# Peptides against a protein of PDB entry 1EBD: the designs that were tried, part 5

Target 1, 138 residues: chain A of PDB entry 1EBD
Amino acid sequence: KASYEGKVAAEAIAGHPSAVDYVAIPAVVFSDPECASVGYFEQQAKDEGIDVIAAKFPFAANGRALALNDTDGFLKLVVRKEDGVIIGAQIIGPNASDMIAELGLAIEAGMTAEDIALTIHAHPTLGEIAMEAAEVAL

## One batch from the design tools (peptide; made by RFdiffusion4, then SolubleMPNN)

Design b1_p8_6_s3 (from b1_p8_6, 4 letters changed)
Fold by OpenDDE base, seed 2:
Structure b1_p8_6_s3 (fold): chain B 138 residues (1-138), chain A 8 residues (1-8)
Amino acid sequence: as target 1 above (138 residues)
Amino acid sequence: TPRLERFA
């Protein structure tokens, strides 16, 4: 957020048209385990009358997390049930601060859970957790 | 596909 607002301000000062209109602003807490979120939480979507699928995949089921001996936490996808579009994601686990970027991209691009599930993720990686959670949401 | 801003 603040870094992006700084770029918008710099562009405006330089005489370029610029606006802050992004909805999918990531939030990160560098705790142990890390916490990251982008877009809707499940309850926020429900409070707005959006029918959602909340797909959860645990780090303990991921080969990279096992190899790192760091298996605490999970990834949650919030998927709009009508069309399968990803509208939010939450991650608690190792490298959550970096893993959230893929999901921020997916939300801003209007991608579906199917789009992520059909994307090849490198093996073994923590990034595969996003693919696995997307597959759960199908 | 409608973007997230249409549901916010």
Scores: peptide ipSAE 0.012, ipTM 0.552, DockQ to the pose 0.265
Fold by OpenDDE base, seed 4:
Structure b1_p8_6_s3 (fold): chain B 138 residues (1-138), chain A 8 residues (1-8)
Amino acid sequence: as target 1 above (138 residues)
Amino acid sequence: TPRLERFA
């Protein structure tokens, strides 16, 4: 957020038209395990009257996480039930701070769980967990 | 795919 707003401000000072236009701002805690979130939490969506699917996949079932001996946590997708659009994601686990960017992109682009499920992720990778969680939402 | 703007 702050870095992005700084770029917009610099462009404005330079006389270029710029705007801050975002749907989802990532939040990251660089703990062990890392925690990352973008968009809606499941309860926030429910409180706003959005019918959601919460699709959860554990790092304990991820081949790369197993190979790294770092299997704590999970990825959760918050998917709007009416159209399958991803409206939020939470990651607790290895590389969560970087992995949240894929899901931030998906949310900003208005992608569905199917879009991610049909995207080939390299095996074995931590990022593959996004595809697995998306399949749970189908 | 519809954008998030539809419920914002």
Scores: peptide ipSAE 0.013, ipTM 0.535, DockQ to the pose 0.298; fails the geometry check
Fold by OpenDDE base, seed 5:
Structure b1_p8_6_s3 (fold): chain B 138 residues (1-138), chain A 8 residues (1-8)
Amino acid sequence: as target 1 above (138 residues)
Amino acid sequence: TPRLERFA
């Protein structure tokens, strides 16, 4: 947020038009395992009266995580039931701090769980866990 | 020491 707003300000000072238009701000804890979140937590959505599907997939079932011997944690998608739109994501596990960016993009673009499920992810990758969690939400 | 990044 502050970094992005700083870029917009610098562009404006340079005489280039820029806009700040964001829906979600990522949060990361650089622990072992890493923790990352973007958009709604399941409970936050419920507290706001949003009917959600919480789709969870474990790294223990991910081929790349197994190959890396780093299988702790999971990815969770928070999907609005009404339209299948992804409104939040949480990752605890390997490369969570970088992997959250895909889900941040999905939320900002208003993508559905189906959009992610139908996106081909390279095999074997940690990124496949987003696709697998999206399939759980269908 | 874990670092918490928010408001990025």
Scores: peptide ipSAE 0.049, ipTM 0.684, DockQ to the pose 0.035; fails the geometry check
Fold by OpenDDE base, seed 1:
Structure b1_p8_6_s3 (fold): chain B 138 residues (1-138), chain A 8 residues (1-8)
Amino acid sequence: as target 1 above (138 residues)
Amino acid sequence: TPRLERFA
């Protein structure tokens, strides 16, 4: 966020039209395991009256995480039931700080769980967990 | 699909 806002400010000072307009701001904690979040938490969506599916998939079931012997945590998608749109995601686990970017993109683009489920992820990768969680939401 | 800002 701050880096992006700094870029927008620099562009504005340089005479370029620029605006800060985004739906999903990622939050990352570089702990062990790493924690990342973007968009709604399940409870936040419920508090706003959004009917959601919370689709959770564990790293213990991810082939790459198993191969790396780093299987702590999970990915959670928060999916609006009405239309299947992804409105939030949380990751606790290996590479969560980088993996959250895919989900941030998906939320900003208004993608559905089906869009992610139908996206081919390389095998075996940690990123496949997003696809697996999306399939849970279908 | 509608963007999230329409619902938040």
Scores: peptide ipSAE 0.014, ipTM 0.538, DockQ to the pose 0.266

Design b1_p8_6_s4 (from b1_p8_6, 4 letters changed)
Fold by OpenDDE base, seed 4:
Structure b1_p8_6_s4 (fold): chain B 138 residues (1-138), chain A 8 residues (1-8)
Amino acid sequence: as target 1 above (138 residues)
Amino acid sequence: APKLARFA
C-alpha cells in the first residue's frame, strides 16, 4: 500500500493524472509457515451479511508441497455465493507471500472461482493449490 | 521473529 501510494504521489507531482483505486490490499506475515491474506475473511463477509462459500484446500494434498517436504497449512478462498466472485483469500503455507498475488489479481479484476479453476497452472507447482481450492468452490 | 507487511 505504501509503495503504491508513493507511486501515485510521484505521478501526481510529475503532472500525470493518477488515483488510488484498489479493492484488496494484501497482508503478509513472514512467519514459518508464511501467512498471507487479501480481501474478506469468511467471518467478515458473514458479519456484513454476504452469503459465502469458504473453499479450503490443504498443502498436504499438493504435489509440489509434498516434494518440498513443506506441507503445513492451506489455501482458503472466500467466494460470494450469489455470483461465484472471489472476494477474499487466505494462505498459510509455503511461498504464501508470493502466491497471494494471483488471488489479489483475481479479486481486483472481479474474477470468479470458475476463472481460476479454468486457468491452467503448471504441474507440479504450489500455485496449483489455488486451482484446487477454486474447484472446491464450484 | 516474523515480519508483518501490508503490500501495495
Scores: peptide ipSAE 0.028, ipTM 0.581, DockQ to the pose 0.035; fails the geometry check
Fold by OpenDDE base, seed 1:
Structure b1_p8_6_s4 (fold): chain B 138 residues (1-138), chain A 8 residues (1-8)
Amino acid sequence: as target 1 above (138 residues)
Amino acid sequence: APKLARFA
């Protein structure tokens, strides 16, 4: 957020049109396992009256995580039930701090779980878990 | 120790 705001400010100073406009700000805790979140938590969505699907997939079922012997945690997608749009994501597990970027992109772009599910992810990768969770949401 | 970071 601060870096984005700094960029907007620099562009404004330089005479370029720019505005601070974002839907989802990622938050990361560099613990072991790492924790990352972007957009709505399931309970936040429910508290606002949004009907959601919470699609969860464990790293214990991810081929790359198994190969790395690092299978703690999960990825959760928070999907608006009405239209399948991804409105939040949480990751606890290996490389969560980097993996959250795909989901941040998806949320900012207004993508659906189907969009992620139909996106081919390299096999085997940790990132493939996003596709697996998206399939759960279908 | 774990560190909290916000990006963007």
Scores: peptide ipSAE 0.029, ipTM 0.619, DockQ to the pose 0.034; fails the geometry check
Fold by OpenDDE base, seed 3:
Structure b1_p8_6_s4 (fold): chain B 138 residues (1-138), chain A 8 residues (1-8)
Amino acid sequence: as target 1 above (138 residues)
Amino acid sequence: APKLARFA
């Protein structure tokens, strides 16, 4: 938020139109393992009366994570049951700080679990875990 | 120690 607000302020000073705020702002903790989140947590969605699927997939079942000997944690997708739209995501595990960007893009674009499941990811990569979690949600 | 970052 602070970095984005700085850009908007600089643009305003330069006489350019202000950009609209993004819907999904990621949060990251650079711990070991890393933690990242964007959009709704499962309980937040439930508290607002949204019927959701929480689709979880472990890094212990990811080929790249196994090759790196770094298999702690999981990826969780929070998917709205009504239409399959992704409304939140959490990652605990290797490279979570970078991997959250794909899911932030998916939420901003209003994509479904099916959209992610049908997107080809390179093999073997940590990013394949997003596809695997999306398949769990189908 | 872990560092918390909020993006944007």
Scores: peptide ipSAE 0.026, ipTM 0.576, DockQ to the pose 0.035; fails the geometry check
Fold by OpenDDE base, seed 5:
Structure b1_p8_6_s4 (fold): chain B 138 residues (1-138), chain A 8 residues (1-8)
Amino acid sequence: as target 1 above (138 residues)
Amino acid sequence: APKLARFA
């Protein structure tokens, strides 16, 4: 957020109109396991009256995670039931800090769980977990 | 120690 706001401010100083209007601002905790989040948490969506599907997939079921012997945690997608649009994601597990970027992109682009489910992810990779969680939401 | 990073 701060980095992006700095860019917006620089543009404003330069005389260019700019605004901050993003849905997906990532937050990362570099713990072990790493934690990352973007968009809505499930409870936040519910508190705002959004009917959501919380689609969760564990790293223990991911082939790459197994091969790395690093299977703690999960990926959760928060999907709006009305239209299948992904409005939030949380990752606790290996490489969460990097993996959250795909989901940030998906949220900003207004993608659905189907869009992610239909995106081929290389095998075996940690990234497949996003596809698997998206399939859970279908 | 874990660090919190708020990107963007």
Scores: peptide ipSAE 0.030, ipTM 0.625, DockQ to the pose 0.035; fails the geometry check

Design b1_p8_7_s1 (from b1_p8_7 with A2P A4R)
Fold by OpenDDE base, seed 5:
Structure b1_p8_7_s1 (fold): chain B 138 residues (1-138), chain A 8 residues (1-8)
Amino acid sequence: as target 1 above (138 residues)
Amino acid sequence: APRRYVPA
């Protein structure tokens, strides 16, 4: 985020068109399993010189996923090390297309991994995986 | 949180 904002500022100074944009625009592929992403991928952040924690948690370790017999995939949080702010998330697995919304909100609000980790998620739910991944990032 | 602004 920070490096991108710097690039945007440089482009503005150079006389390029200006616009107001959103911090995080989600992308979804309705495959089986579903794929969803918002914000930075880990490698994108690294390529921009952002020091990140990539916190990954598998659906195979999620109680609801087990109950649904749908345990393929994982959730990954991309967390900026400097301040713990979530700058990206990827989900491959059940209901990824809907689950990405929580993380999109978190990114737009500038929330940290701690904010998600300290948010009570109902048990057992797929949504707990976001909390679990956030705990990994702490 | 504020929206990002792409400056001119």
Scores: peptide ipSAE 0.018, ipTM 0.482, DockQ to the pose 0.161; fails the geometry check
Fold by OpenDDE base, seed 1:
Structure b1_p8_7_s1 (fold): chain B 138 residues (1-138), chain A 8 residues (1-8)
Amino acid sequence: as target 1 above (138 residues)
Amino acid sequence: APRRYVPA
């Protein structure tokens, strides 16, 4: 966030019109396991009256996580029931700090759970868990 | 998505 704001500021100083606006700001804690979040938490969506599906998939069921012997945690997608649009995601587990970027992109682009479910992920990868969670939301 | 680059 600070890095992005600095870039926008530099562009503005250079005479390029720019704005700082965020739909989905990632938050990361580099603990063990790592924690990452972007967009709505389930309860935040409910508090705003949004009907959501919370689709959760554990790293214990992910092939790459098993191969790495690092299976703690899960990925959760927060999906708006009305149209299947992803409005939030949380990851607790291996490489959460990097994996959150795919979901940040999906939220910023207004993608659906179906869009992620139909996106081919390399096998076996940690990122494949996003596809699995998306399938749960269908 | 929000437009971060505003037209001049």
Scores: peptide ipSAE 0.015, ipTM 0.485, DockQ to the pose 0.123
Fold by OpenDDE base, seed 4:
Structure b1_p8_7_s1 (fold): chain B 138 residues (1-138), chain A 8 residues (1-8)
Amino acid sequence: as target 1 above (138 residues)
Amino acid sequence: APRRYVPA
């Protein structure tokens, strides 16, 4: 957020049109395992009266994670029940800090769980876990 | 946007 706002400010000062237009800001903790989040947590959505599906998929069931012998954690998608739109995601596990960007894009674009489920992910990759979690949400 | 067709 700070970096993005700084960029917008610099562009404005330079006389270029720029706007801050974001829906979701990622948060990352570079721990072991890494933690990343974007958009709503399940409880936050519920507290705001949003009916959600929380779809969780473990890294222990991901082929790449198994190959890396790094299977701690999970990915959780927070999906609005009304229309299947992804409104949040949390990742605890390998490469969470980078993997969160796909979900950030999905949220910013107003994508559904079906959109991710129908997106081919390379096999075997950690990123497949997003597709697997999306399938759970269907 | 409409969903794409996915064969079984």
Scores: peptide ipSAE 0.015, ipTM 0.524, DockQ to the pose 0.031; fails the geometry check
Fold by OpenDDE base, seed 3:
Structure b1_p8_7_s1 (fold): chain B 138 residues (1-138), chain A 8 residues (1-8)
Amino acid sequence: as target 1 above (138 residues)
Amino acid sequence: APRRYVPA
């Protein structure tokens, strides 16, 4: 966020049209386990009257997490029910700070849970958990 | 490229 704001400020000083836009800005806490979020939380969507599916998948069921003996936490997708579009994601677990980027891209591109579910993820990887959660949302 | 502008 701070880095992004710096770029916006630099462009404004240079006379270019620029504004800070916090849509799909990731938030990360480098705790153990790591926490990361992008887009809507489930309750935020509900408060705005959006009917959502909250699809959750645990790291305890992920092959790479098991191999690393680091299985605490989960990935949650917040999916708009009417069209299956991903509008938010939360990750608590290993490498959450990096893994959130895939889901940030998915939200910015207007992708659906089906798009993620049909994307082949390397096996075994932590990233497969996004595919697994997407399948839950179908 | 210019950054996104969201008017009030």
Scores: peptide ipSAE 0.016, ipTM 0.460, DockQ to the pose 0.096

Design b1_p8_7_s2 (from b1_p8_7 with A4R)
Fold by OpenDDE base, seed 3:
Structure b1_p8_7_s2 (fold): chain B 138 residues (1-138), chain A 8 residues (1-8)
Amino acid sequence: as target 1 above (138 residues)
Amino acid sequence: AARRYVPA
């Protein structure tokens, strides 16, 4: 966010139109394990009266995580029940800081859990966990 | 979003 704001400020100083903020701004903590989030948390959606499915899948069940001996944590998708649209995601685990980008793109594009579930992910990769969590939400 | 492709 700070980097993006710096770019917008530089462009404004140069006389270019300011860009509008995007909806899905990621938040990352570079801890061990890493933590990343984008869009709604489950409780935030519920507090706003949105009926959601919280689909969770553990890294302990991911083939690449097992091969790396780094299986702490999980991925959670927050999915709107009405239409299956992904409105939030949280990752605690290996490479969460990079993996959150796929889900940020999905939220910005208005994609559904089905869109992620039907997207082929390379095997074995950490990224497959997004597909697995999406299948749980179906 | 509208489905951009369908796997075989």
Scores: peptide ipSAE 0.029, ipTM 0.634, DockQ to the pose 0.041
Fold by OpenDDE base, seed 1:
Structure b1_p8_7_s2 (fold): chain B 138 residues (1-138), chain A 8 residues (1-8)
Amino acid sequence: as target 1 above (138 residues)
Amino acid sequence: AARRYVPA
Protein backbone atom coordinates (compact mmCIF):
# COMPACT_ATOMS: atom_id res chain seq x y z
CA LYS B 1 0.00 0.00 0.00
CA ALA B 2 2.70 2.48 0.95
CA SER B 3 4.68 1.52 -2.15
CA TYR B 4 1.63 2.00 -4.32
CA GLU B 5 0.92 5.39 -2.78
CA GLY B 6 4.54 6.31 -3.42
CA LYS B 7 4.12 5.55 -7.12
CA VAL B 8 1.02 7.73 -7.31
CA ALA B 9 2.85 10.52 -5.51
CA ALA B 10 5.77 10.25 -7.91
CA GLU B 11 3.42 10.52 -10.87
CA ALA B 12 1.79 13.59 -9.37
CA ILE B 13 5.18 15.22 -8.84
CA ALA B 14 6.05 14.44 -12.45
CA GLY B 15 2.94 16.29 -13.61
CA HIS B 16 0.76 13.27 -14.33
CA PRO B 17 -2.64 13.81 -12.75
CA SER B 18 -3.75 10.62 -11.04
CA ALA B 19 -5.79 9.46 -8.07
CA VAL B 20 -5.44 6.38 -5.89
CA ASP B 21 -8.23 3.84 -6.30
CA TYR B 22 -8.08 0.87 -3.96
CA VAL B 23 -10.22 -2.20 -4.64
CA ALA B 24 -8.42 -5.23 -3.22
CA ILE B 25 -5.71 -4.30 -0.72
CA PRO B 26 -3.98 -7.31 0.81
CA ALA B 27 -3.42 -7.51 4.55
CA VAL B 28 -0.73 -9.82 5.91
CA VAL B 29 0.40 -10.89 9.36
CA PHE B 30 3.74 -12.70 9.30
CA SER B 31 2.94 -15.02 12.16
CA ASP B 32 3.31 -18.79 12.32
CA PRO B 33 1.12 -19.76 10.64
CA GLU B 34 0.95 -16.70 8.41
CA CYS B 35 -2.35 -14.89 7.93
CA ALA B 36 -3.41 -13.09 4.78
CA SER B 37 -6.62 -11.50 3.56
CA VAL B 38 -7.89 -9.60 0.54
CA GLY B 39 -11.33 -8.23 -0.27
CA TYR B 40 -14.43 -9.06 1.74
CA PHE B 41 -14.65 -11.20 4.78
CA GLU B 42 -17.77 -13.34 4.80
CA GLN B 43 -19.42 -11.34 7.55
CA GLN B 44 -18.63 -8.01 5.87
CA ALA B 45 -20.35 -9.19 2.72
CA LYS B 46 -23.38 -10.39 4.68
CA ASP B 47 -23.57 -7.10 6.58
CA GLU B 48 -23.77 -5.31 3.23
CA GLY B 49 -26.55 -7.61 2.04
CA ILE B 50 -24.42 -9.62 -0.39
CA ASP B 51 -25.46 -13.25 -0.69
CA VAL B 52 -22.21 -15.21 -0.59
CA ILE B 53 -20.78 -18.68 -0.59
CA ALA B 54 -17.92 -19.17 1.86
CA ALA B 55 -15.80 -21.96 0.42
CA LYS B 56 -13.23 -23.32 2.86
CA PHE B 57 -10.49 -25.87 2.20
CA PRO B 58 -7.96 -27.06 4.81
CA PHE B 59 -4.21 -27.32 4.32
CA ALA B 60 -4.48 -30.73 5.99
CA ALA B 61 -5.97 -31.93 2.69
CA ASN B 62 -3.28 -30.34 0.49
CA GLY B 63 -0.60 -32.68 -0.83
CA ARG B 64 2.25 -30.17 -0.63
CA ALA B 65 1.31 -29.09 2.88
CA LEU B 66 1.33 -32.73 3.94
CA ALA B 67 4.74 -33.25 2.35
CA LEU B 68 6.05 -30.20 4.21
CA ASN B 69 4.48 -31.33 7.48
CA ASP B 70 2.86 -27.89 7.68
CA THR B 71 -0.87 -28.48 7.56
CA ASP B 72 -2.32 -25.94 9.98
CA GLY B 73 -5.00 -23.63 8.68
CA PHE B 74 -7.11 -23.18 5.60
CA LEU B 75 -8.02 -21.07 2.61
CA LYS B 76 -11.44 -19.44 2.41
CA LEU B 77 -12.99 -17.92 -0.70
CA VAL B 78 -15.87 -15.48 -0.43
CA VAL B 79 -17.91 -15.86 -3.61
CA ARG B 80 -20.93 -13.81 -4.66
CA LYS B 81 -23.74 -16.28 -5.32
CA GLU B 82 -25.47 -14.37 -8.11
CA ASP B 83 -22.57 -14.60 -10.56
CA GLY B 84 -19.85 -16.67 -8.90
CA VAL B 85 -17.45 -13.71 -8.73
CA ILE B 86 -14.76 -13.90 -6.05
CA ILE B 87 -15.03 -10.88 -3.78
CA GLY B 88 -12.75 -11.94 -0.93
CA ALA B 89 -10.23 -14.47 0.29
CA GLN B 90 -8.52 -15.39 3.55
CA ILE B 91 -5.56 -17.70 4.10
CA ILE B 92 -4.18 -19.00 7.36
CA GLY B 93 -1.29 -21.34 6.71
CA PRO B 94 2.04 -21.91 5.01
CA ASN B 95 3.15 -19.16 2.63
CA ALA B 96 -0.15 -17.28 3.00
CA SER B 97 1.68 -13.96 2.48
CA ASP B 98 2.67 -14.95 -1.07
CA MET B 99 -0.33 -17.09 -1.95
CA ILE B 100 -2.74 -14.20 -1.39
CA ALA B 101 -1.42 -12.53 -4.55
CA GLU B 102 -3.19 -14.99 -6.87
CA LEU B 103 -6.46 -14.25 -5.17
CA GLY B 104 -5.85 -10.52 -5.19
CA LEU B 105 -5.37 -10.77 -8.95
CA ALA B 106 -8.53 -12.82 -9.31
CA ILE B 107 -10.58 -10.26 -7.37
CA GLU B 108 -9.13 -7.29 -9.26
CA ALA B 109 -9.90 -8.99 -12.58
CA GLY B 110 -13.46 -9.90 -11.58
CA MET B 111 -12.81 -13.62 -11.93
CA THR B 112 -15.20 -16.34 -10.83
CA ALA B 113 -14.64 -19.42 -8.75
CA GLU B 114 -14.99 -21.36 -11.99
CA ASP B 115 -12.10 -19.42 -13.51
CA ILE B 116 -9.80 -20.53 -10.69
CA ALA B 117 -11.18 -24.08 -10.66
CA LEU B 118 -10.38 -24.39 -14.36
CA THR B 119 -6.88 -22.91 -13.98
CA ILE B 120 -4.23 -25.61 -13.91
CA HIS B 121 -2.09 -25.44 -10.78
CA ALA B 122 1.18 -27.34 -10.58
CA HIS B 123 1.07 -30.55 -8.57
CA PRO B 124 1.90 -30.82 -5.78
CA THR B 125 1.87 -27.18 -4.63
CA LEU B 126 0.39 -25.13 -1.84
CA GLY B 127 -1.26 -23.05 -4.55
CA GLU B 128 -3.53 -25.96 -5.48
CA ILE B 129 -5.54 -25.13 -2.38
CA ALA B 130 -7.01 -22.14 -4.23
CA MET B 131 -8.29 -24.47 -6.93
CA GLU B 132 -9.69 -26.85 -4.33
CA ALA B 133 -11.52 -24.07 -2.53
CA ALA B 134 -12.85 -22.79 -5.85
CA GLU B 135 -14.24 -26.23 -6.62
CA VAL B 136 -16.04 -26.21 -3.27
CA ALA B 137 -17.72 -22.96 -4.32
CA LEU B 138 -19.14 -24.47 -7.55
CA ALA A 1 -9.83 -5.19 -14.02
CA ALA A 2 -9.88 -2.37 -11.48
CA ARG A 3 -8.30 0.94 -12.42
CA ARG A 4 -5.61 1.82 -9.89
CA TYR A 5 -4.37 4.99 -11.55
CA VAL A 6 -7.40 7.10 -12.34
CA PRO A 7 -7.44 10.59 -13.81
CA ALA A 8 -7.65 13.41 -11.27
Scores: peptide ipSAE 0.028, ipTM 0.511, DockQ to the pose 0.158
Fold by OpenDDE base, seed 4:
Structure b1_p8_7_s2 (fold): chain B 138 residues (1-138), chain A 8 residues (1-8)
Amino acid sequence: as target 1 above (138 residues)
Amino acid sequence: AARRYVPA
């Protein structure tokens, strides 16, 4: 956020129209395991009166995570029940800091869990956990 | 957007 706001400010100073207009800003903690989040947490959505599906998939069931012997944690998708739109995601586990970008893109684009579920992910990869969680949400 | 599978 701060980095991007700095870029926008620099562009404005240079006379270029620019604005920060993102729906979802990622947050990352580079711990072990890494933690990443974008959009709504489940409870935040509920507190705002949004009926959601929280779809959770563990890294212990991910082929790449098993191969890496790094299976702690999970991915959670927060999906609006009314239309299946992804409104949030949390990842605790390997490569969470990078994996969150796919889900940030999905949220910004207004994608549904079905969109992610129907996107082919390479096998075996950590990233396919997003597809697995999306399938849970269907 | 939703898509449909058509067997080949």
Scores: peptide ipSAE 0.022, ipTM 0.543, DockQ to the pose 0.026
Fold by OpenDDE base, seed 2:
Structure b1_p8_7_s2 (fold): chain B 138 residues (1-138), chain A 8 residues (1-8)
Amino acid sequence: as target 1 above (138 residues)
Amino acid sequence: AARRYVPA
């Protein structure tokens, strides 16, 4: 967020049109395990009257996580039930800080769980956890 | 471009 705001400021100084306008701003804690979030938490969506599917997939079920001997945590997708659009994601686990980027992209683009589920992810990778969670949401 | 998703 701060880096993006800096770019907006620099562009404004340079005379280019620029504005801070994101739907989803990621939040990351570089702990062990890492924590990352973007968009709605499940309860936030519910409090706003959005009917959601919360799809959860554990790192322990991922081949790359097993190979790395680092299987703590999970990925949660928050999906709007009406149309399957991803509106939030939370990750606790190894490389969560990098893994959140795909989901930030998905939210900003208005992608559905189906879009992620049908995207080929390299095997074996931690990134497959996003795909697996998306499949759970279908 | 128009966004496909708008929060709430």
Scores: peptide ipSAE 0.014, ipTM 0.495, DockQ to the pose 0.094; fails the geometry check

Design b1_p8_7_s3 (from b1_p8_7, 3 letters changed)
Fold by OpenDDE base, seed 2:
Structure b1_p8_7_s3 (fold): chain B 138 residues (1-138), chain A 8 residues (1-8)
Amino acid sequence: as target 1 above (138 residues)
Amino acid sequence: APRRFVPA
């Protein structure tokens, strides 16, 4: 967020039209395990009257996490039930700070759980957890 | 046009 706001400010100073208007601002805590979030939490969506599917996939079920001996945590997708659009994601686990970027992109682009589920992810990677969680949401 | 989610 701060880095983005800095770019917007620099562009404005340079005479370019720019505005801070993003739907998906990531939040990261570099703990062990890492925590990352973007978009809606499940309860926030419910409080706004959005009917959601909350899909969880654990790191312990991922081949890369197993190979790294780092299997703590999960990814949660928050998917709008009406149309399958991804509106939020939370990750607790190794590399959550980097893994959240794909989901930030998906939310900003208005992608569905199906779009992520049908995207080929490299094997074996932690990134596959996003794909697996998307499959759960279908 | 590409779809974009906008929070309510």
Scores: peptide ipSAE 0.029, ipTM 0.588, DockQ to the pose 0.123
Fold by OpenDDE base, seed 3:
Structure b1_p8_7_s3 (fold): chain B 138 residues (1-138), chain A 8 residues (1-8)
Amino acid sequence: as target 1 above (138 residues)
Amino acid sequence: APRRFVPA
C-alpha cells in the first residue's frame, strides 16, 4: 500500500491523473510462519450480513510443503454463498507473502471458487493449496 | 475489464 501511494503521489506531482485505490489491498506480516490477508475476513463478512463459506486447507496436506518440511498453517478462502465469488483470503504458512497475490487477482477480477478449482496449478507447488481450498468451497 | 467486488 505505501509503495502504491508513493506512485500515486509522484504522478500527481507530475500533473498526471491520480489512480483510484484497488479493492483487494494485501496485508502481510513477515513472521515465521508468514501471515497474509486480502479482502474480507469471515467475521467481517458475517457482520455485514454476507452469507459466506469459509473453506480451509492445511499446508500439512500440501505435497510441496511436505517436501520442504514446512507444513505449519493453512489457507482460508472466504466465499460468498450466493454466487461462489471469492471475497477474501488468509494464508498462514510458507511463502504466504507471495502466494496472496493470486488471490488478490481473483478478488479484483470477481472470480469464483470454481474458477480457481478449475485452474491447473503446477505439481508439486505451494500454490496448489489455493486449488485445494477452492475445491472445499464447492 | 475486471469485475470489481462491491459489498452487499
Scores: peptide ipSAE 0.026, ipTM 0.588, DockQ to the pose 0.118
Fold by OpenDDE base, seed 4:
Structure b1_p8_7_s3 (fold): chain B 138 residues (1-138), chain A 8 residues (1-8)
Amino acid sequence: as target 1 above (138 residues)
Amino acid sequence: APRRFVPA
């Protein structure tokens, strides 16, 4: 966020039109395991009256996580029930800080759980967990 | 047409 706001400010100073107009700003904690979040948490969505599906998939069931012997945590998708649009995601686990970017893109683009479920992810990768969680939401 | 999520 701060880096992007700095870029926007620099562009404004240079006389270029710029705006911060994002739906989803990622938050990352570089702990062990890493924690990352983008968009709504399940409870935040509920508090705003959004009917959601919280689809959770554990790293313990991910082939790459098993191969790395790093299986703590999970990915959670927060999916709006009305239309299947992804409105939030949380990752606790290996590479969460980088993996959150796919889900940030999905949220910004208004993608559905089906869009991610039907996107081919390389096997075996940590990124497959997004596809698996999306399938849970269907 | 592309979709865009809009918060409630």
Scores: peptide ipSAE 0.025, ipTM 0.587, DockQ to the pose 0.114
Fold by OpenDDE base, seed 1:
Structure b1_p8_7_s3 (fold): chain B 138 residues (1-138), chain A 8 residues (1-8)
Amino acid sequence: as target 1 above (138 residues)
Amino acid sequence: APRRFVPA
């Protein structure tokens, strides 16, 4: 966020057209395991009256996480039930700080759980957990 | 093409 705002400010000072426009701002805690979030938490969506599916998939069931012997945590997708649009994601686990970027992109673009479920991920990767969670939401 | 998500 700060880096993005700094870029926009620099562009504006240089006389380039630029604006701060974002829907979802990622939040990361570089703990062990890492924690990352973007968009709505399940409860936030419910508090706003959004009917959601909370699709959760554990790293203990991810092939790459098993191979790395780093299986703590999970990925959660918060999916709007009416249209399948992803409105939030939370990751606790290996590389959560980097893995949140795919989900940030998906949310900003208004993608559905089906869009992620049908996207080919490299195998075996930690990133496949996003596909697995998306399939849970279908 | 999907439409950009806009929070309520």
Scores: peptide ipSAE 0.027, ipTM 0.589, DockQ to the pose 0.117

